# Peptides against a protein of PDB entry 6FRK, part 19

Target 1, 411 residues: chain A of PDB entry 6FRK
Amino acid sequence: NEEVLNAMLKEVCTALLEADVNIKLVKQLRENVKSAIDLEEMASGLNKRKMIQHAVFKELVKLVDPGVKAWTPTKGKQNVIMFVGLQGSGKTTTCSKLAYYYQRKGWKTCLICADTFRAGAFDQLKQNATKARIPFYGSYTEMDPVIIASEGVEKFKNENFEIIIVDTSGRHKQEDSLFEEMLQVANAIQPDNIVYVMDASIGQACEAQAKAFKDKVDVASVIVTKLDGHAKGGGALSAVAATKSPIIFIGTGEHIDDFEPFKTQPFISKLLGMGDIEGLIDKVNELKLDDNEALIEKLKHGQFTLRDMYEQFQNIMKMGPFSQILGMIPGFGTDFMSKGNEQESMARLKKLMTIMDSMNDQELDSTDGAKVFSKQPGRIQRVARGSGVSTRDVQELLTQYTKFAQMVKKM

## One batch from the design tools (peptide; aimed at target 1 L326)

Design b1_p12_2_s3 (made by RFdiffusion4, then SolubleMPNN; from b1_p12_2, 8 letters changed)
Fold by OpenDDE base, seed 3:
Structure b1_p12_2_s3 (fold): chain B 411 residues (1-411), chain A 12 residues (1-12)
Amino acid sequence: as target 1 above (411 residues)
Amino acid sequence: DSLLELFEKLLK
């Protein structure tokens, strides 16, 4: 039994190392898992694999929890949030994503560009802020980031902004000049929260990078970027371990909406290649799909129409990149998360919706839509002509609908 | 059918 446990733990440790989990954390996890597994319970014929998987899951959850409550902004106060991180970490993009997130929640939000090092940093921030209708501050002439940050924070405090986000300079590597500049900015503006932005794709470098930032500035929050399917996210555990700070958000792509509050359980599930059903449910609930209650009620009655399917496709389209949604589903392997498969999957959904756009209300609202078409084959030809597709494509849609409707009737 | 499995998981 101990040999079998050691063999399974070796496989898990290898998979965690391949997921960019730091070797020290993997060793600690291995010993904690060994200590948590009762060998007598393993002898009783319980599924040894499930027990090990559950023990690993529990220990990974502990590694992502720093035991520190995340900072949250106070409504009706001026909350200054300073961003720090290397160039290419997604810091500037993440500032815009966070600003947009708070703006959509009804916070009076603004952006300050205190990046004087990167040519065009202010133009990039201005472009992103303007697209999102977020007020911004910066300078084309001032070269001191301390002056820009101080003036911008003062301006927006006087204008009663609630969320004041300060983007700082990044460097290509850890440099003393970067850390001194960050410390000077932090001392001048006295931020309520310092957010370290980390790129998940840097792999084993995550620990050393996160530690270098924490040793120089009072990092209180972490945001992990580039969790768009290629990075397994094991570096996030290293960031939490090094900073002793909670992950507050994750960046899951390039779009301004590719940004979500960090959830421990979904993240660990995804790291282990388990589906993130909980995060999918949370994301569906966050979309304020007022029509979801009416749909859930219809589904409870075993009713599912072509219109209900169309509305579900619209909901999936609103959830953002289909690869992210598919990556949250157990059994969609990493191969389905390839950028090519996302565009193809979205194109397939759009094609199905275009076919349904050529249907009439009688066809869309029928509780037996497939039977409506089977009784009058001329409807298939009309819809095919209207949508510019083959009669076979319409039949394939109706076959898919029939499978969904049968599934709903079994719920 | 990947879409069917998606809907099954979204609806459970």
Scores: peptide ipSAE 0.018, ipTM 0.468, DockQ to the pose 0.094
OpenDDE base, seeds 1, 2, 4, 5: peptide ipSAE 0.006, 0.006, 0.017, 0.012; ipTM 0.356, 0.346, 0.434, 0.412; seed 4 fails the geometry check

Design b1_p12_2_s4 (made by RFdiffusion4, then SolubleMPNN; from b1_p12_2, 7 letters changed)
Fold by OpenDDE base, seed 3:
Structure b1_p12_2_s4 (fold): chain B 411 residues (1-411), chain A 12 residues (1-12)
Amino acid sequence: as target 1 above (411 residues)
Amino acid sequence: DSLLELLEKLLK
């Protein structure tokens, strides 16, 4: 039994190392999991695999929790949020995403570009801010980031802004000059929160990078970016361990809406390839799909129509890149996260919706839609002609609908 | 079966 446990733990440790989890954290996790597993309970015929998975999950949840409460902005106050991080971390894009997130929640939000090093930094910020209708400040002529940050913060404080986001210069390397500039800016503007932005795709470098920032600046929050890529996000554990600061948000793509509040359990589920059920539910709830209450009520009554299925497909399409949504669903492997499979999956949904667009209200609103079509096969031919598809494609849709409706009746 | 297990089966 101990040999089997050690073999399974070796496989889990290998998979965590391949997921960019730091070797020290993996060793500590192995010891903690081994101590948490009662070998006597394992002998009693419990599913050894499930018990190990649960123990691993529980210890990973602890590694993502720094034991520090995340900073939250105060309504009706001026909250200054300073962003720090390397060039290419997604820092500037993340500033715009965070500004847009707070703006959509009814906060008076603004952006300051204090990046004087990167050519076109202010133009990029201005473009993103203008697209999102977010007020911005910066200079084309001032070269001192301290002056720009101070003037911008003062301006927006005087205008009673509630969220004042300051984007700083990112260097391509961990240079002393970058840290000195960050400290000078932080001392001048006295931020309420310092956010470290980290790229999850840098793999094993996450710990060393996060530590270098924490050793030089008072990082209080972490944002992890590029979790839409091949990076499993194991570097996020290293960032929390090094900074002792909570992850507050994650960036899941290039779109301004590819940004969500960090949730511990969903993130660990995704890291383990278990899917992110809670994050999908939270994302569905954030979309304020008013129709969700009506749908949930219908589902509770075991009613599910073709129209209800159509509305669900519309909702899925509104949630953003389909690959991200699929990657949140358990049992859609990492292969579904490839850009090729996203387009194919979206094309499949769009094809199904196009078939349903050729249905009439009687067909769409029937609680037994498949039976309506089975009783009158001429309806299948009409819908097939109207949508430009085969009768087989319509039958496949009706088969999928029937499977769905049968599951809803069992809920 | 969660709504999600249902979505998984539709999307497969």
Scores: peptide ipSAE 0.007, ipTM 0.381, DockQ to the pose 0.109
OpenDDE base, seeds 1, 2, 4, 5: peptide ipSAE 0.007, 0.000, 0.006, 0.000; ipTM 0.378, 0.341, 0.379, 0.357; seeds 1, 2 fail the geometry check

Design b1_p12_3 (made by RFdiffusion4)
Pose (drawn by RFdiffusion4):
Structure b1_p12_3 (pose): chain A 374 residues (1-38, 47-273, 303-411), chain P 12 residues (1-12)
Amino acid sequence: NEEVLNAMLKEVCTALLEADVNIKLVKQLRENVKSAIDNKRKMIQHAVFKELVKLVDPGVKAWTPTKGKQNVIMFVGLQGSGKTTTCSKLAYYYQRKGWKTCLICADTFRAGAFDQLKQNATKARIPFYGSYTEMDPVIIASEGVEKFKNENFEIIIVDTSGRHKQEDSLFEEMLQVANAIQPDNIVYVMDASIGQACEAQAKAFKDKVDVASVIVTKLDGHAKGGGALSAVAATKSPIIFIGTGEHIDDFEPFKTQPFISKLLGQFTLRDMYEQFQNIMKMGPFSQILGMIPGFGTDFMSKGNEQESMARLKKLMTIMDSMNDQELDSTDGAKVFSKQPGRIQRVARGSGVSTRDVQELLTQYTKFAQMVKKM
Amino acid sequence: SFFETLETYLKA
C-alpha cells in the first residue's frame, strides 16, 4: 500500500513538472501531501486537490478600486509578457463596468509602442496619453496622470516597458516611474508559458517595486500556467485576471477552482422529542423538581412519571431509524404525516409498532399545542 | 394526569 501511494504520487509530480510548476514546489508538495495524508481515484485526487488549494492561496485579498476616487494602476513584467495587450484589456473591462478609464504609454524604448497602445485605445474608445518624442517615462507618466487627474478619471492605467532583473538600469527606472506617479496598485503581468526562470524574476520585481496583483496572459493555448504558483509565492500577490487571447475582450477574472483543475488535469414532534430527551436527561432529577416549597402539588402521580423516564429510548429507536432529512426537518412530524410509508420502516428495524405512535401522536398533539401557547 | 405533572414541571 506504500507502493500504491508513491506510483500515483510521482505521476502527479510529473503532471505538475510538465505544467511548468517549479521543481521546488513539486518536491515540496510531494512531501506535504505525503505527511498530511497520514472510488479509489477520488480518495486520492481529493487529497491532491486540497493540497493544491493550499498553494494557490496567498492569504491576501485583491486590490479593488474605489468609484469616485483616482485609482492609478501600474503595469510591470518581463519583455513581451503582454503588458500593452492587458493594459487595453483592463481599461476596456472597467470602462464597460462604468468607470472613466484612461491609458498612458510610459514606454520610451520599444519601437512602435505608443503606436500600439494608440491603436488599442482608438479601437476600444478609451482616452490615451503618451508621446512619440518624450524619451523619459518618468516624464510621460507624471505629465499623464497629472492631465487625467485634472480631468477626474477614476481608473488611470500606466503602461511600462519590458524589463528583466539583470538590467539594473531598467529596474531603477521602474522604481523612479513608480515613485513619480505613486500607483495605488502595481500589476505583475506574466506569460503562462514561462518555465523555471519565473520565481527569480518575479521575486526581483517584488523587491525593487511593490507588486500587489498578478495577471497571467496567454492562457488560451496549451500552457496551463504552472509558473503562476512561483509568482504568487514571490510577489505575495493573488491572481485577479487572466488573458485568454489576442483581442481586447479575451479577458476575465481569475477563478482558483477551474485553474487548478486544468493545472491538474413552531412546535413539532421533533421539538416535542428533544424537550422530552432533556427532561429524561434531567429525569433522574425529577426529585429536585419536587423540592420547591409550596409548589409540590403532586409527585409521580399514578406512577406515570416512571414510564415518562422510559418512553424516550423507545422513541429514540424511531430517531435511530430516521435519516437526516426527517431528523433535520423543521417539522419532523410533517415529513411522516405526508408519507405514512415512513411510519412502517421506523416500525420495522426499531421494534416499535405503528400502533404505539397513535397514542404518541395524541400525546404529541397535546404537547405541540401547549408550546405554541408557550 | 401526565400533562398536569408536565405543566407543574414547566412552572418549576

Design b1_p12_3_s1 (made by RFdiffusion4, then SolubleMPNN; from b1_p12_3, 7 letters changed)
Fold by OpenDDE base, seed 2:
Structure b1_p12_3_s1 (fold): chain B 411 residues (1-411), chain A 12 residues (1-12)
Amino acid sequence: as target 1 above (411 residues)
Amino acid sequence: DELKLLENILKA
């Protein structure tokens, strides 16, 4: 029993390390999971794999929870939000995304460019703000970020703005001068919230970076960027651990709309390659497709057929930014996302749909489609021949379907 | 130290 536990924990630890989870956190998680698993309960014939997976999931949820309630802006008040982070973290882009998020929610939102270090920072912010119709402040002549931040905050306070976002200078490296400048700006404007923006793609450097910021400035919130790329998001755990601050939003792409409130459960599910069914349902609901209500109702009842999966793939193909949606489907792990442009992802879905086009109604409409195929292996060979694919490709589809259907049954 | 920790996690 202990050997099986250790082998499974090794597999999970390897996957977490490959997901850029900090080595110390992986060790701590391993110890916590070992302590949370009663080896005697594992002897009683419980599905050891499910129990370990549940324990791992539970401990990852705890690692993402700092035990501190996220700061939220107060409606009708002046809320000053200061952004901090390294250059290339996506900080400036994230300021615009957050401003746009609040503006779309009916908040009177503005942007201040207090980045005097980077040439063209103000022009970039101005371009982004103008495209989003967000009021902005900055200077082409003032070089003191404290003056710009103070004047901008005062201006927008006097104009009764509710959300006042201050973008600060980033550096390419952790520099004491950067932290001193950030502290001077923070002291001058007295922000209600300091948001640390972290690039998830920096992998194991996430801990050291997040710690360096927390040790110098009172980081109260974290935003993780570049979660659409090769970054599996393990660095987010490091950021929470180091800052003891909640992740409030995630950046999921380059567009101003590629920004969403952080949800713990979907994030951990995605990190483990379980997919994000909740986020998929939310996105499906946002599209207001008439066929979505019936699908959501089936999902709520824990019913999911191969036909429902086919219809969902058709919907996904209609939804646009396809890579993001595939990564939300259970069993379409990071390998589906990482190894292709949008066209390759579309080609993979089309291949899966072509396999399902060779299935009969009994196979498609079965609430246990995988069991229909497992009971009669000749069906796999028929479908494989009909779709021009290998029996392995059909088995992989059925494995993905089974993973999805198992998650739907847990919802 | 982190490499040794990694080795210990991967060897254990």
Scores: peptide ipSAE 0.022, ipTM 0.579, DockQ to the pose 0.009
OpenDDE base, seeds 1, 3, 4, 5: peptide ipSAE 0.016, 0.006, 0.017, 0.000; ipTM 0.515, 0.394, 0.590, 0.369

Design b1_p12_3_s2 (made by RFdiffusion4, then SolubleMPNN; from b1_p12_3, 8 letters changed)
Fold by OpenDDE base, seed 5:
Structure b1_p12_3_s2 (fold): chain B 411 residues (1-411), chain A 12 residues (1-12)
Amino acid sequence: as target 1 above (411 residues)
Amino acid sequence: DELKLYENILKA
């Protein structure tokens, strides 16, 4: 039993390290998971893999939660949000994304470019702001970021802006001069929130970088950028640990709309290659599918059947470009998409549906379909024969369903 | 120490 636990924990630890999770955090997680799993309960015939996965998931959720409530802007007040981060972190782009996010929610939002170091910083901000119809401030002649930030904040306060976002200079190296400049800007404008922007691709360097910013300025929020389908999310855990600040948003691409509120459960699910169920649900909700309300209500009650999964696959098959949607489904993660084109992904979905077409109503409508099959293994053999697939293919489907149903029960 | 820990996690 301990050997099986150690082997499974090795696989998880390797996957987390490959996802750029800090080595110390991976070690701590391994120890916490070992302490949380009763080996005697594992001996009693409980699904060892499910217990380990649940324990790992629970410990990762704790690593993402700093135990501090995220700052939120106050309606009808002038909320000053200062952005800090390294050059190339996506900070300037993220300022525009956040401004656009609040503007779409009916906030009076503006942008200030206090980046005097980077040539063309103000032009880039102007271009982004103009495309989004966001008011902006900056200078081509003023070289002191404190003056620009102070004048811009004063201007937009006087104009009754509710969200005032200040972009600062970023440098390639941690330079004392950069940190002093950031502190001077922070002291001058007295921001209500300081947002550290980090690139998910910097991997193991995330902790040291995030700590250096937190040690100099009162970072209260983290935004993680470049969390596209291939980006390693593990650095986000390091940033939370170092800053003791919540992740508030993630950047998922280059478009101004490729920006979403951070959700713990989907993020951890994606990090573990379990898919993004909540993001799938949100995307299904945005698409206003006719059967969506009934599904949402079942999901709110933690009910998810094999029939509900079948209906979701049908809905997904009715939806156009599948690549983004399939990557959100548990077991259709990066490895599923990297190995196949959209047609092959559709063929796999159709195969899963064909397996479910060989299930009976008792199996399809069970709130724990996987338990129905586990109690009577002859059902797996029947379904496999009925659908012309291997018993392994049916077990893989049931494993995917179980992952999905377990996430729904936690929602 | 971190490199050694990394190697130990990968080798374990």
Scores: peptide ipSAE 0.021, ipTM 0.565, DockQ to the pose 0.009
OpenDDE base, seeds 1, 2, 3, 4: peptide ipSAE 0.014, 0.019, 0.000, 0.014; ipTM 0.448, 0.564, 0.290, 0.441

Design b1_p12_3_s3 (made by RFdiffusion4, then SolubleMPNN; from b1_p12_3, 5 letters changed)
Fold by OpenDDE base, seed 1:
Structure b1_p12_3_s3 (fold): chain B 411 residues (1-411), chain A 12 residues (1-12)
Amino acid sequence: as target 1 above (411 residues)
Amino acid sequence: SEMEFLENILKA
């Protein structure tokens, strides 16, 4: 029993390290899982694999939960949100994404550029804000970020803005001068929330970066950027552990809409390559796609056919940024996205759809499509010939379908 | 579910 536990934990630890989870957190997880598993219950004939799986998931959920309630803005109040983070973290882009998110929710939102260090920072903010029709403030002549931030906050408070986002200067490295500037700005504007923006793609460096910010400024929230499916997101756990602050949002791409509220369960599911069916359902609902209600109802009943998968691929092809959506589909995990750009991902979806176009209605409409093919291997050969692909390509599709259909049955 | 999750990681 202990050997089986140790073997499975070794595999999980390897996968987490490959997902850029900090080695200290992986060690802690392993110890916590070992402590949470009753070895006596493992002896009673319970599925040992299931118990270990549940224990790992539960301990990962704890690693992204700082035990602190996330700050939320109050409607009808003036909420000042200060952004901090290194240059290249996606901080400025994330300010615009958050502003746009709240604006779409009917909040009176504005942006302040208090970055005087980076040439063109204000022009970039203006460009993003103007495209999103978000009011903005900044200066081309004032060099003191404290003055700009104070004047901008006062202006937008007087104009009864509800969400006042202040973007600050970043640096390429952690510098004492940056932290002093951030403290001076924070003291002047008295923010209701300080948001640390972290790039997930820096992997193992996330801990040291997040700690350096938390040790200098009162970080209360974290936003993780560059979760576009290439970044496995393990650095997010390091940010939570170091800052003791909740992740409130994630940035999933370069578009202004590539921004979503952080959900613990879907994030852990994605981190480990399961996809996010809940997030897929939410996105399908947001798009108001035709027949989305019928699809959601089938998913709720644990029914999923090859036709339903085909219809989902058609819907994904309508949504534009394929990388994000593919990463939400079970079996289209990091391996499907890591091998190409959005165009290659789209070409792969089109290839899968072409394989499915060579299937008959009995195959497409079966509640167990994989079993239909397994019982009659001649069907695989027929579909392969009809679509001009290998029998292996058809088997890979059926494997992906099986993974997805299993997930739907457990929802 | 939490379980399919670990199964997919462990099969990758």
Scores: peptide ipSAE 0.000, ipTM 0.290, DockQ to the pose 0.020
OpenDDE base, seeds 2, 3, 4, 5: peptide ipSAE 0.005, 0.000, 0.013, 0.000; ipTM 0.407, 0.294, 0.450, 0.302; seeds 2, 3, 4 fail the geometry check

Design b1_p12_3_s4 (made by RFdiffusion4, then SolubleMPNN; from b1_p12_3, 5 letters changed)
Fold by OpenDDE base, seed 3:
Order: structure tokens, then sequence, then C-alpha cells
Structure b1_p12_3_s4 (fold): chain B 411 residues (1-411), chain A 12 residues (1-12)
């Protein structure tokens, strides 16, 4: 039994190292998992793999929880949020994403560009802010980030802004000059929250980078970027361990909407190659798809129509890049998240929707849509001709629908 | 779960 446990733990440890989890954390997790598994309970014929997987999951959840409550902005107050991080971490893009997130929630939000080091930083921020209709401050002539940050914070406090986001300079590497500049800005504006932005794609460098920032500035929150399916996100555990600060949001792509509140359970599920079911539910709920309540009610009654399936495909299409959505669905392996498979999967959904666009209301609204087509095979030929597809493609759609409707009836 | 449903469509 111990040999089997050690073999399975070796495989898990290898997979976690390949997911960019720090070797010290992997070793600690291994010992914690060994201590949490009752070998006698493993002898009783319980699925040893499920027990180990559950123990690993519990220990990963503990590694992502710093035991510190995340800072939250206070409504009707001026909340100053300072962003820190290396150049290329996605910091500037993340400032715009966070500003847009709060603006959509009805917060009076603004952006300050205190990045004087990067040529075109202010133009980039201005472009992003203008697209999102977010008020912004910066200078083309002032070179002192402390002056820009102080003037911008004062201006927006006087205008009663509730969320004041300050983007700072990033460097290509950890430099003392960057840390001194960040400390001077932080001392001048006295932020309510300092957000460290980390690129998940830097792998094993996450711990050393996160520690270097925490040792110099009072990082209170972490945002992890570039979780676009290529980065397994193991570096996020290193950031939490080093900063002792909660992850508050994740960036999941390049779009302004590719930004979500951090959820521990979904993130660990994704890290383990389990589907992020909960994060997909949260993202579907955030889209304010009014039709979701009506669908959930129909699903509870075991009713599922071709129209309901069409509306679900529209919802999936509205959720953004299909690779992100697929990566949240269990059993869509990393191979499905290849850039080629996203376009193919989107093309497949669009093809299915185009077939359904050639259906009539009687076909779409039937609780037994497949039976409507089976009773009158001429409908298949009409739909095939109308959508420019084969009769086989329509039959495949109806087969998929039938499998779906059968699962809904078993819920 | 609703998601096992979507998983099965997308795998089919």
Amino acid sequence: as target 1 above (411 residues)
Amino acid sequence: SEFELFENILKA
C-alpha cells in the first residue's frame, strides 16, 4: 500500500512541477498528503486514486489561501489602488480591466498613468480608457511619477471618484531603481491597496519575483495574468506563498472582459486538469443573460428544446474566446486548448447554429425535436438544403440534441 | 451537472 501511494504521489508531484509549482511547495504538499491519507482506509478497497486526488486538492486549496481576507473597496469612499509589477506582466492592461470591472458595477472609476519610463505608456492607457469610457489622468511632459500620481489622485479625490487606479512603471527585470520609485509613489499617494500583477507564463521565476516585490512594497493583493490555457497557473501558488496576499482577480486573455474575480475551487480544479465548472457558472451569471433563469427552470423540469440548445450556443459565443470556455469544461484537455482547436470549435458551433437557423418554430420549440424530424424525414432534407449542409450533418445535430435532452431528463 | 451536458456536446 505504501509503495502504491508513493508511486501515485510521484506522478502527482511530477505533474505539479510541470505545472510550474515551486519544488518546495510540491515537497511540502507531498508530506501533507501522506499525513492526511489513512493507509488503513486505503486498504478497505476505496478508490486509492480518488483519495489521493481529494487529498491533493485539499492541500492545493490551502496553498492558495493565505489566511488573509482580501481588501475590498468601500462604496462612497475614495479608494486608491496602486498597481505594481514588471513590464510585460500585463499590468497596464489589468488596470484597464479592473477599472472596467468596477465601472460596470456602478462605481465611479478612473485611471492614472504614472508610468514615465515606457514610451507610449500614457497613449496606451488613454486608448484603453477612452474605449472603455473611463476617465484618465497622465502627463506627456512630467517625468516624475510621484508628481503625476499625487496630482492625479488629488484631482480624482476632489471630483469624488470611488475607484482611483494608479498604474506605475514596470521594468524588464527586478531593479533597485524600480523598487525605490514604487516606494516613493506609494508613500506619496498612500494607497488603500497595492496590487502585484504577475504573469503566470514566467513559470519557476514566480516565487523569486513575487518575493522581491513583497520585500520592498506592502503588496496586499495579487492579480495573475496570462491564464489563457497555456500557463497551468502553478506560479500563482508561489505568488501567494511569497506575498502572503490573496489573489483577487485573474486575467484570462487580451480582451477587456477577459478578467474575473479569483475563485479558489475553480482555479485548483483547472490546475489539476479538472474542469472549472464553478467559474463557468459565475461567468454565465455575470453576463446577465436574463434567459438563464428561464433555462434553469426548464432544465429543472427536464425540458430541453432545440431553441434552448441554440440559446446556450449563443451564450457560449458571448462568453468570449472559446478556448477559455472549453478550458473550463472538464475533459477538454490541453490539446483542445491549442489555438487551432478554438477556431475549429467556434466554427463547429456556428455550423450547428446555422443548421438551427433553417429550422422552424415547431421544430425549435418541440420538447421532442428529434422525434419531429424522425416522423417527417422531409424536414431533415429541408433544413439541410436551407443551411447548405448534408442530411448527415443535420442527423448528427439531432443525435447531439437527443443525447443532451436525455441527460437533462436524468437531472 | 449542466456542465457534464456541455462537455458531452463539445466532445461529440
Scores: peptide ipSAE 0.006, ipTM 0.424, DockQ to the pose 0.079
OpenDDE base, seeds 1, 2, 4, 5: peptide ipSAE 0.000, 0.000, 0.006, 0.006; ipTM 0.276, 0.379, 0.420, 0.406; seeds 1, 2, 4, 5 fail the geometry check

Design b1_p12_4 (made by RFdiffusion4)
Pose (drawn by RFdiffusion4):
Structure b1_p12_4 (pose): chain A 374 residues (1-38, 47-273, 303-411), chain P 12 residues (1-12)
Amino acid sequence: NEEVLNAMLKEVCTALLEADVNIKLVKQLRENVKSAIDNKRKMIQHAVFKELVKLVDPGVKAWTPTKGKQNVIMFVGLQGSGKTTTCSKLAYYYQRKGWKTCLICADTFRAGAFDQLKQNATKARIPFYGSYTEMDPVIIASEGVEKFKNENFEIIIVDTSGRHKQEDSLFEEMLQVANAIQPDNIVYVMDASIGQACEAQAKAFKDKVDVASVIVTKLDGHAKGGGALSAVAATKSPIIFIGTGEHIDDFEPFKTQPFISKLLGQFTLRDMYEQFQNIMKMGPFSQILGMIPGFGTDFMSKGNEQESMARLKKLMTIMDSMNDQELDSTDGAKVFSKQPGRIQRVARGSGVSTRDVQELLTQYTKFAQMVKKM
Amino acid sequence: EALEQLLERILA
């Protein structure tokens, strides 16, 4: 049985290693689901599913904008990850939700970058800012957020150039662009086909600049996006959106369950009964109930107080014979009144007859009356 | 009767 756990466990470790999941997290997840584990494919895959939900959970809720206030969003990520494409996908998302959204092109390096964001904004009917001539992105971003602030826009999305960590020149310039415009949220856009080099770049982005949200693009293809577990752990940020194509409307919010599945592949007879059950539990205590001075009108009249401390176990074989629908019903007496066929099965395996209940049903009706009167 | 007299005692 120790060999059936390991053959089926190394087959999921290969399923995650093929899904570009970091080898550090696969080796760690393997001995996490081995230590926490101490119709067969369900008792195993349910334990694997709960261990994955433990990893995709960063514990941090997403940054959401406030209507009526200026929200500046700054995009960061590697070269070619889809920042300019996801910039228009997001401005189009909120603009359709009713936000005064606008775009700013703070890329002064990439050829045809302003022309790219201009044509994406021209098509989606979204205001845009940038420059062919201005070579300083700190100037384009500052003079753009200033313009769209004096025009009272609520979503101001600043696009930046692609950068990698070994370029300290572009990492300083990213930090200065973030210090000039002071964004309310910084989004780390990552390609879904990224391999093992993802945790190092995503961590260096978190160090130089404060990353609070992660977007995973190019998920409409064969890439399952296992590199996102290493960006969530590095940036400490949840995934808010995913990209699912080249168009502007190929964009939707991140849901954890489908991504992990792809990455993996009035008084009733019942109340009359419980009040009785507590009066029998407090039943050997009936002599305490006759203690009150001037209240002892009677005690154990006709000896029937002894069987009121004996009927509740026989009535329990009826509850033992009941399932969770009759037991958890608001009116435990209405489930059997409509279907007196349930009065025969309760009588079979519990040894009580269907006759005994007629005298109980009269005793029930009288008890149900004096509680609605309570 | 006996069940009612018992319940009146609990309520007192």

Design b1_p12_4_s1 (made by RFdiffusion4, then SolubleMPNN; from b1_p12_4, 6 letters changed; failed a check: too like the target's own chain)
Amino acid sequence: DSLEELLQKVLA

